Peptides against a protein of PDB entry 2YKT. Designs and how they scored, part 169

Target 1, 231 residues: chain A of PDB entry 2YKT
Amino acid sequence: SRSEEMHRLTENVYKTIMEQFNPSLRNFIAMGKNYEKALAGVTYAAKGYFDALVKMGELASESQGSKELGDVLFQMAEVHRQIQNQLEEMLKSFHNELLTQLEQKVELDSRYLSAALKKYQTEQRSKGDALDKCQAELKKLRKKSQGSKNPQKYSDKELQYIDAISNKQGELENYVSDGYKTALTEERRRFCFLVEKQCAVAKNSAAYHSKGKELLAQKLPLWQQACADPS

## One batch from the design tools (peptide; made by RFdiffusion4, then SolubleMPNN)

Design b2_p21_4_s3 (from b2_p21_4, 15 letters changed)
Fold by OpenDDE base, seed 3:
Structure b2_p21_4_s3 (fold): chain B 231 residues (1-231), chain A 21 residues (1-21)
Amino acid sequence: as target 1 above (231 residues)
Amino acid sequence: SMEKKVQEFMQSFIESFNSLF
């Protein structure tokens, strides 16, 4: 029946969220943590590299003919230090504002969705059972009427059951239809939430890249000149 | 406490996305 088909669709939406979306989200969080760890590793490795660059700058400063290049090397290291600081700030935001929040929510969502599905199933079954009962009673009444010497005695009751069946059928169909719309809305909200959080991450990432570009663009002409024209 | 957190979670979705549905 139409109601049965829509019921199956409704259940499938909830199952898709619980069995596909939420596990995938957990994996996404795990991959995010791995990405964070790798970026932290890059930051640490970069520190070693630019500390070594500072050492080269010190040597230049101690030289008789390359003192000015020492200052350039120090500036290069300092600019990259500032860029790395911006990256660390971005990573903190990434961890606290995205990963931690998603991790907390996905666990709560699993429990919520299970309860929501059970509630829907219980009410759907209740309405279905009530419909089935009326149909069964009508069948019994018709059987009794056929065996009676006065079938007209049951006519009013038969009409009442027919009306009740029609009303209950409509109620069940409406309930399942609304349930399906609700389930789809729940699914969409979760994707929208993910998109919204990723937009925040993207903004932070853009700020990091912009700051780095600005700092390098400001200093690069000076550094290039120092190499081309010894003082 | 758990019930409160669940309700807060639900309310967050409702408030954020009501205009989209």
Scores: peptide ipSAE 0.028, ipTM 0.609, DockQ to the pose 0.033
Fold by OpenDDE base, seed 2:
Structure b2_p21_4_s3 (fold): chain B 231 residues (1-231), chain A 21 residues (1-21)
Amino acid sequence: as target 1 above (231 residues)
Amino acid sequence: SMEKKVQEFMQSFIESFNSLF
């Protein structure tokens, strides 16, 4: 029946979240942690490189003929420091606004979804059983009426069961329909949450890239001319 | 705008989702 099919669809939505979405999200979080670690590693390695660049700048500053190049090298290192600060802010957001929050939600979600599915199944079964019982009683009544010398004796009761069956059928259909809509909404909430958190990370990443582009665009022409125009 | 509508919709769902935990 239509209600049975919709019931199966409803259960499948909850199962898809629990068995496909949430495990995939856990994997996503794990991959994110690996990515964060790698970016932190880049930060650390870059520090060593630019510290060494500063040392080269010190040597240039101590020279008689290359003093101005010392300033250039120091500026390069300083721009890197500023870019690095932006990266660290992005990484902080990546950790706190994406990974941590997703991890907290996905762990709590298993219990919530199990309870929600159980509640739905219990009520759906209760309504289904009540309908089946009423249908069975009507069938028994009709059998008695067919064997009776006075079938009219059962007419009023038959009408009452027919009305009750109609009402219970409608209630079951409405409940299952609402259940399906609710399940789809639950699924959509989770995807929307993920998208929003990724958008926040993207905004912070954009700020990092923008700052880096701005700083380098400002200074690069000066640095490129340093050797062409010795002081 | 479409962007504003999407943002408002997402915010509503996110808030609802957050209330579950």
Scores: peptide ipSAE 0.025, ipTM 0.522, DockQ to the pose 0.039
Fold by OpenDDE base, seed 5:
Structure b2_p21_4_s3 (fold): chain B 231 residues (1-231), chain A 21 residues (1-21)
Amino acid sequence: as target 1 above (231 residues)
Amino acid sequence: SMEKKVQEFMQSFIESFNSLF
């Protein structure tokens, strides 16, 4: 029936969230943590490289003929420090505003959705059983009427069951329809939350890239001509 | 505008989701 099909669709939405979305989200969080760890590793390795560059700048500054190149090397290291600070800000947001918040929700969501699905199933079954009971009673009444010498005796009762069946059928259809809308709402809000949190990360990432581009664009032309200038 | 309506709708969903956990 139409109500049975809608019921199956409703259950499938909940199952899709629990069996596909939530596991995929857990994996997404895990991959995010791995990415964060790798970026922290890059940060550490980069520090070593630019500390070594500073040492080269010190040597240039101590030389008689390359002092100005020492300043250039120090500027390169300082620009890196500023870019690194921006990266750390982005990573902090990535951790606190995306990963932590998603992790807190996804770990609790399975229990919540199971309870919500169970509640829906219980009420749907209750309404279905009540409908089936009325249909069965009408069938019994009609059998009695067909075997009776006075069928008119059962006419009023037959009409009452017909009306009850119609009302219960409508109630069941409405309940299942509302249940489906609720399930779709549950699914959509989870995707919306993910999208909005990822947008925040994207904004911070854009700020990181913009700051790096700005700093390098400002300094790189000066550095490129440094060897052409007199000592 | 349609854009405003979409943003309001999304915000409502986000707030609803945040209230659960």
Scores: peptide ipSAE 0.024, ipTM 0.536, DockQ to the pose 0.037
Fold by OpenDDE base, seed 4:
Structure b2_p21_4_s3 (fold): chain B 231 residues (1-231), chain A 21 residues (1-21)
Amino acid sequence: as target 1 above (231 residues)
Amino acid sequence: SMEKKVQEFMQSFIESFNSLF
């Protein structure tokens, strides 16, 4: 029946969230944590590299013929420091605004969705059982009427069951329809939340990349001329 | 291009969800 089909669709939405979306989201969070760790590792490794570059700059500054190149090397290291500071800010946002919030939600969601699905199933079954009972009674009444010498005796009761069936069918259909809309809304809300959090990450990432580009674009022409135009 | 593929994906995604309501 139409109501049975829509009921199956409703249950499938909840099951998809619980069995597909939420596990995938947990994996996404785990991959995010791995990515964060790797970026932190990059920051640490980069510090060592540019600290070594500073040492080369010190040696240049102590030389008679390459003193001005020491300043260039120091500037390169300083720009790196500023870029890394921006990366660290982005990583803090990534952790606090995305990973932590998603983790908190996904842990609570299993219990929430289980309860929501159970509530829906209980009420749907209750309405379905009531409908089935009325249908069964009508069928029983009709069989009794067909075997009776006075079928007209059962006409009023037949009409009552027909009306009851019609009303209960309508109520069931409406309930299942509303349940389906609710389930779809729950699914959409979760995807929207993910998108919104990713937008925040994207903004912070853009700031990081913009700052790096700006700093490098400002200094790179000067650095490129340092060897060709000594002073 | 990658940009076109991303745009197509996003458009398809939006349309698919909007059609459900």
Scores: peptide ipSAE 0.018, ipTM 0.414, DockQ to the pose 0.049

Design b2_p21_4_s4 (from b2_p21_4, 11 letters changed)
Fold by OpenDDE base, seed 4:
Structure b2_p21_4_s4 (fold): chain B 231 residues (1-231), chain A 21 residues (1-21)
Amino acid sequence: as target 1 above (231 residues)
Amino acid sequence: SMEEEVKEFFEKFKENFLSLF
């Protein structure tokens, strides 16, 4: 029946969230933590590189013929420091606004969805059983009417059962339909939450890239000229 | 344009989602 098909679809939505979405989200969080760790490693390695660049700048500043290049090397190191600060801010946001919040949600969600599905199944079954009982009673009444010398005696009661079956069928269909809409809304809400958190990360990433571009675009022409300038 | 393609994608997605109800 249409109601049975829609019931199966509803259960499958909940099943897909619990068995596919949530495990995949846990994996996404794990991959995010690995990515965060790698970026933190880049930060640490970059510090060593640019500290060494500063030392080269010190040596240039002490030379007779390359003194101005010392200032250039210091500026290069300083620009990197500023870019690195933006990266650290992005990483903090990545951790706090994406990973932590997703982790909190996915842990709470398993219990919530199990309870929601169980509630839906219990009520759906209750309505189904009530419908089946009414259908069985109508069938018994029709058998009694066929064996009776006065079938008209049962006509009013037969109409009442037909109406009751129609009403219960409509109630079941509406309940299952609403259940399906609810399940799809729950699924959509989870994807939307992921998208929203990723948007926050994207904004912070854009700020990092923009600041880096701005700083380098401002300074790079000056650094290029320094090599052409006479000592 | 890429913007128009993205917009069309989201409109189609919205329509498909709403049609399930």
Scores: peptide ipSAE 0.027, ipTM 0.332, DockQ to the pose 0.037
Fold by OpenDDE base, seed 3:
Structure b2_p21_4_s4 (fold): chain B 231 residues (1-231), chain A 21 residues (1-21)
Amino acid sequence: as target 1 above (231 residues)
Amino acid sequence: SMEEEVKEFFEKFKENFLSLF
């Protein structure tokens, strides 16, 4: 029946969220934590590289003919420090605003979805059982009427059962239809939340890249000139 | 259709992304 097909579709939406979306989201969070760890590793490795660059700047400052290049090397290290500070702020946001919030949400979602599906199934079954009972009673009434010497005695009751069956069928169809819309809304809400959180990450990433570009664009011409004009 | 364009985009994205590893 149309109601049975729509019921199966509704259950499949909940199952897809529970069995595919939520496990995939847990994996996404795990991959995000790995990416964060790798970026922290880049930060640490970069510090060692630019500390070594500062040491080269110290040597240049102690030289007789390369003192100005010492200042350039120190400026390069300082610009890197400023870019690194922007990366650290981006990573804090990535951790606190994306990963932590997704982790909290996915943990709560398993219980919520199980309860929502169970509630839907219980009410759907209750309405189905009530319909089946009315259909069974109508069938019994018709059998009694066929065996009776006065079939007209049962005509009013037959009409009442037919009306009750029609109403219960309509209620079941409406409930299953609303259940399907609700399930699709729950699925869409989860994808929308992920998109919105990724938009926040993209905004922070854009700010990081913009600041780095601005700092380098400001200083790079000066550094290039220092290399072109040997003292 | 818009759905087909989106699918094609994501397939190309997956191919390009996987090629980085």
Scores: peptide ipSAE 0.000, ipTM 0.330, DockQ to the pose 0.120
Fold by OpenDDE base, seed 5:
Structure b2_p21_4_s4 (fold): chain B 231 residues (1-231), chain A 21 residues (1-21)
Amino acid sequence: as target 1 above (231 residues)
Amino acid sequence: SMEEEVKEFFEKFKENFLSLF
C-alpha cells in the first residue's frame, strides 16, 4: 500500500543517517584532525626554516659585498612569518568552526536518531494494529451476517466498522506522511550544518591565501631587483 | 573581495543543496 511504501521510505531515511551519514561524518572529522596535525607540523618546520633564513640574512649583513641582500633576506623571512600567522588563524577557525562543532553533534546524534525512529515506529505500529483490528472485526461480522436468517440486523454495525476503517486509514496515512517530512527535515538539517561550517572554513582559507598573495606580490619585484643589480 | 566571492559561492551551494529536500 501507499502507506506501507511511505513507511519504508521513512525508516530508510533514518537508517541512512545512522548507518551511512554519521559514520562518514566521523571519518570526515578524523581526516580533518589528521590534516590539522599535518599543518601543525608545517608550522613547526616553518619556524626552523625562517630562523635559518634570518641567520643567512645576518651573515649577508656582516658581509661588505652583500649587505643589501641581508635586508632582502630579512624581509623574505618576515613576509613568510606573516603568511604563517595567517595559516595559524585559519587552523584555529578550522578546529573551532568545523571539527569541534561537528564532533559534538555526531556524538549526540546516534542516541537522538535512535529515539526518534523508535518513537515513530511505535506510534506507526499502534495505528496499524488498530486498523488491522477493525478490519478483522468487520470480516468476522460479515461472516456472521452471511450465516444469519436476518442479515439486516448487522447492517448498521457493518457501516460503523467501514467508517472506523476509513478514519483509521486516513490517520495512519497522515501520520506516515508527516513522519516522512520530519525524517527528510532531519537529514536536511545535518547537511545544512556541514555546509554552514565549511563556509566559515572556506572564508578563513580565502583570507589566508589572499594575504599571502598580497604580501608576496608587493615584495617580489623588490627582491628580484636586488638579485639582478647588486650594489 | 575574495572572501565575499567565496561566501557567495557557498551560499549558492547551500541553497541548491537544501532545495533537494
Scores: peptide ipSAE 0.015, ipTM 0.445, DockQ to the pose 0.039
Fold by OpenDDE base, seed 2:
Structure b2_p21_4_s4 (fold): chain B 231 residues (1-231), chain A 21 residues (1-21)
Amino acid sequence: as target 1 above (231 residues)
Amino acid sequence: SMEEEVKEFFEKFKENFLSLF
């Protein structure tokens, strides 16, 4: 029946969230933590590289003919430090605003969805059983009317059961339809939450890239000129 | 599709990144 098919679709939405979406989200969080760790490793390695660049700047400052290039090398190291600070701020936001929040939600969601599905199944079954009972009673009544000396005695009760079956069928169809819409809304809400959190990450990433571009664009012409003009 | 382009990009990126180690 239409109601049975829609019931199966509703259960499949909940199963897809619990068995596919939530495990995939846990994997996404794990991959995010790995990515964060790798970026932290880049920051640590970059510190060693630019500390070594500062040492080259010190040597230039001690030279007789390259003192001004020492200042250029120090400026290059300082601009990198500012870019790395912006990266660290982005990583903090990535951890606190994305990974932690997703991790908290995915742990709570399994219990919530199980309870929601169970509630739906219980009420759907209750309505189905009530419908089946009315159909069974109508069938019994018709059998009693068959061969009765006074079939009209059962006519009013037959009409009452027909009306009750029609009403219960309509209620079941409406309940299952609303259940399906609710399940699809729950699925969509989870994807929307992920998209919204990724939008926040994208904004933070854009700020990081913009700051780096601005700092480098400001200084690069000066550094290029320093090589052309020997002092 | 955009999905195919993204998949291709990250597969190539993964290969290139792993080649550095």
Scores: peptide ipSAE 0.032, ipTM 0.397, DockQ to the pose 0.088

Design b2_p21_5_s1 (from b2_p21_5, 17 letters changed)
Fold by OpenDDE base, seed 5:
Structure b2_p21_5_s1 (fold): chain B 231 residues (1-231), chain A 21 residues (1-21)
Amino acid sequence: as target 1 above (231 residues)
Amino acid sequence: SEKVENFFKEMLEKLLAEINK
């Protein structure tokens, strides 16, 4: 029946969230943590490289003919430091505003969805059982009427059951339909939350890249000219 | 990065529109 099909669809939405979405989200969080760790590793490796660059700048500063190039090398290292600071800020936001919040949500969600599904199933079954009972009683009444010498005796009761069945059928259909809409809304809400958090990541990433671009764009022409203008 | 941000914003807006429909 239409109601049975809609009921199955509703249950499948909840199951899809619980069995597909939430596990995938947990994996996403895990991959995010790995990515964060890798970026921290990049930070560490970069520090070593630019510390070595500073050493080269020190040597230039100690030379007689390359002193100005020492300042250039120091500026290059300093720009890196500033870019790195921006990256660290981005990583803090990535951790605190994305990963932690997603982790908190996914941990709470399993219990919530289980309860929501159970509530829906209980009420759906209750309405279904009540409908089935009325249908069964009508069938029994009709059998009695067919065997009776006075069928008119049962006419009023038959009408009552017909009306009750019609009402209960409508209520069940509406309940299941609303249940399906609710389930779909729950699913969409979770995707919206993910999208919103990824927007925050995008903003932070944009800020990081913009700062780096600005710093490099400001200094690069000066650095490129340094060798052309010997002291 | 701006394009990526806009992409996610558009997705969010579409999803919100569906929820509120």
Scores: peptide ipSAE 0.019, ipTM 0.427, DockQ to the pose 0.043
Fold by OpenDDE base, seed 2:
Structure b2_p21_5_s1 (fold): chain B 231 residues (1-231), chain A 21 residues (1-21)
Amino acid sequence: as target 1 above (231 residues)
Amino acid sequence: SEKVENFFKEMLEKLLAEINK
């Protein structure tokens, strides 16, 4: 029946979230943590590289003929420091606004979804059983009426069961329909949450990239001319 | 999925090819 099919669809939505979406989200979080660790590693390695560059700048500053190049090398290191600060802010956001929040949500969601599905199943079964009972009673009544010398005796009661069945059928269909809409809304909400958190990360990443581009674009022409303009 | 993995692999290969030009 239509109601049975819709019931199966509803259960499948909950199962898809629990068995496909949530495990995939956990994996996504794990991969995000690995990515964060790698970026932190880049930050650390870059510090060593640019500290060494500063040392080269010190040597240039102590030289007789390359003093101005010392300033250039120091500027390069300073720009790196500023870019690094932007990266650290991005990483902080990546950790706090995406990974941590997703992790908290996915851990709570298993219990929530299990309870929600159970509640739906219990109520759906209750309504279904009530309908089946009325249908069974009507069938029994009709059998009695067919064997009776006075079938008209049961006519009013038959009408009452028919009305009750119609009402219970409608109630079941409405409940299952609403259940399906609710399940789809729950699924959509989870995807929307992921998208929104990823958008926040993207915004912060854009700020990092923009700041880096601006700083380098401002200074690079000066650095490129440093050797062409000897003191 | 294998499809997603292949997508990223191909993308990376294209990027590397551009860098190495």
Scores: peptide ipSAE 0.000, ipTM 0.330, DockQ to the pose 0.107
Fold by OpenDDE base, seed 1:
Structure b2_p21_5_s1 (fold): chain B 231 residues (1-231), chain A 21 residues (1-21)
Amino acid sequence: as target 1 above (231 residues)
Amino acid sequence: SEKVENFFKEMLEKLLAEINK
């Protein structure tokens, strides 16, 4: 029946969230933590590299004929520092606004979904059983009527059961339909939350990339000509 | 969005309520 089909679909949505979405989300969070760790490692390694560059700049500044190149090397290191500050802000957002919030959600979600599914199943079964009971009673009544010398005696009761069955069928269909919409909404909102949080991270990442682009575009021409035009 | 964020908060509250029963 239509109601049975929608019921199966509803249960399948909850099953998909619990067995497919949530495990995949846990994996996504784990991969995000790995990515964060790698970026932190890059930050540390880059610091060492540019600190060494500063040391080369100091030596140039102390030289007789390469003093101006010391300033160039210092500028290169300073630009890196500014870019790094933007990266740190991005990483902070990535950790606090995406990973932490998703982790908190996914750890609790299994319990909620189990309870929600159980509640739906219980009520669906209750309505189904009530319908089945009315159908069974109507069938019994019809059997009695067929065996009776006065079938008209049962006509009013038959009509009452028919009406009750119709009403209960409608109630069941509406309940299952609403249940399906609710389940789909639960699924969609989880994806939407992920998308919105990822958008926030993307905005911060864009700021990082833009700052780097601006600083390098400003300074690179100056650095490129530094050796050709000694002071 | 604010709507999605609010839903998340409400969901967490419901989750906590179920755990504490």
Scores: peptide ipSAE 0.029, ipTM 0.623, DockQ to the pose 0.026
Fold by OpenDDE base, seed 4:
Structure b2_p21_5_s1 (fold): chain B 231 residues (1-231), chain A 21 residues (1-21)
Amino acid sequence: as target 1 above (231 residues)
Amino acid sequence: SEKVENFFKEMLEKLLAEINK
């Protein structure tokens, strides 16, 4: 029947979220954590490199003929520090605004979806069983009427069952239809949330890249000329 | 919006395929 098919579709949406989307999202979060860790590792390694660069700048500053190059090396390290600060801010956002929130939601969602599906199934079954019961009683009544010497005795009761069946059928169809719309909305909401959180990450990443480009574009010409300038 | 959502669906499908190997 139409209602049975719609019911199957509704259950399939919930199952898809629970069995496909949520596990995939957990994997996405895990991959995000790995990516965050790698970027943090880059930050740590870069610190060591630029600390060593500062040491070279100190040596230049102590020299008689290369003192001005010490300032250049310090500027290079300072620009790195500023770029790194932007990366750290991006990573904080990546962690706090995307990974943590997704992790919290996916954990809660398992319980939520299980309860939502059970609620839907229970109510759907209740309405279906009530309909089936009315249909069975009507069939029983018709058999009794067919064997009776006075069929008119059962006419009013037959009409009552027909009306009840019609009403229950309509209620079941509406409930299942609304259930399907609700399930699709739940699925869409989860994808939209992921998109929105990823957009926030993209904005922060853009800020990091823009700041880095700006700082380097400003200083690089000066650094390139430093060795050509007389001491 | 629909295009972006479809992209994420495809991404998740690919991830699922990798997990199920």
Scores: peptide ipSAE 0.019, ipTM 0.406, DockQ to the pose 0.075

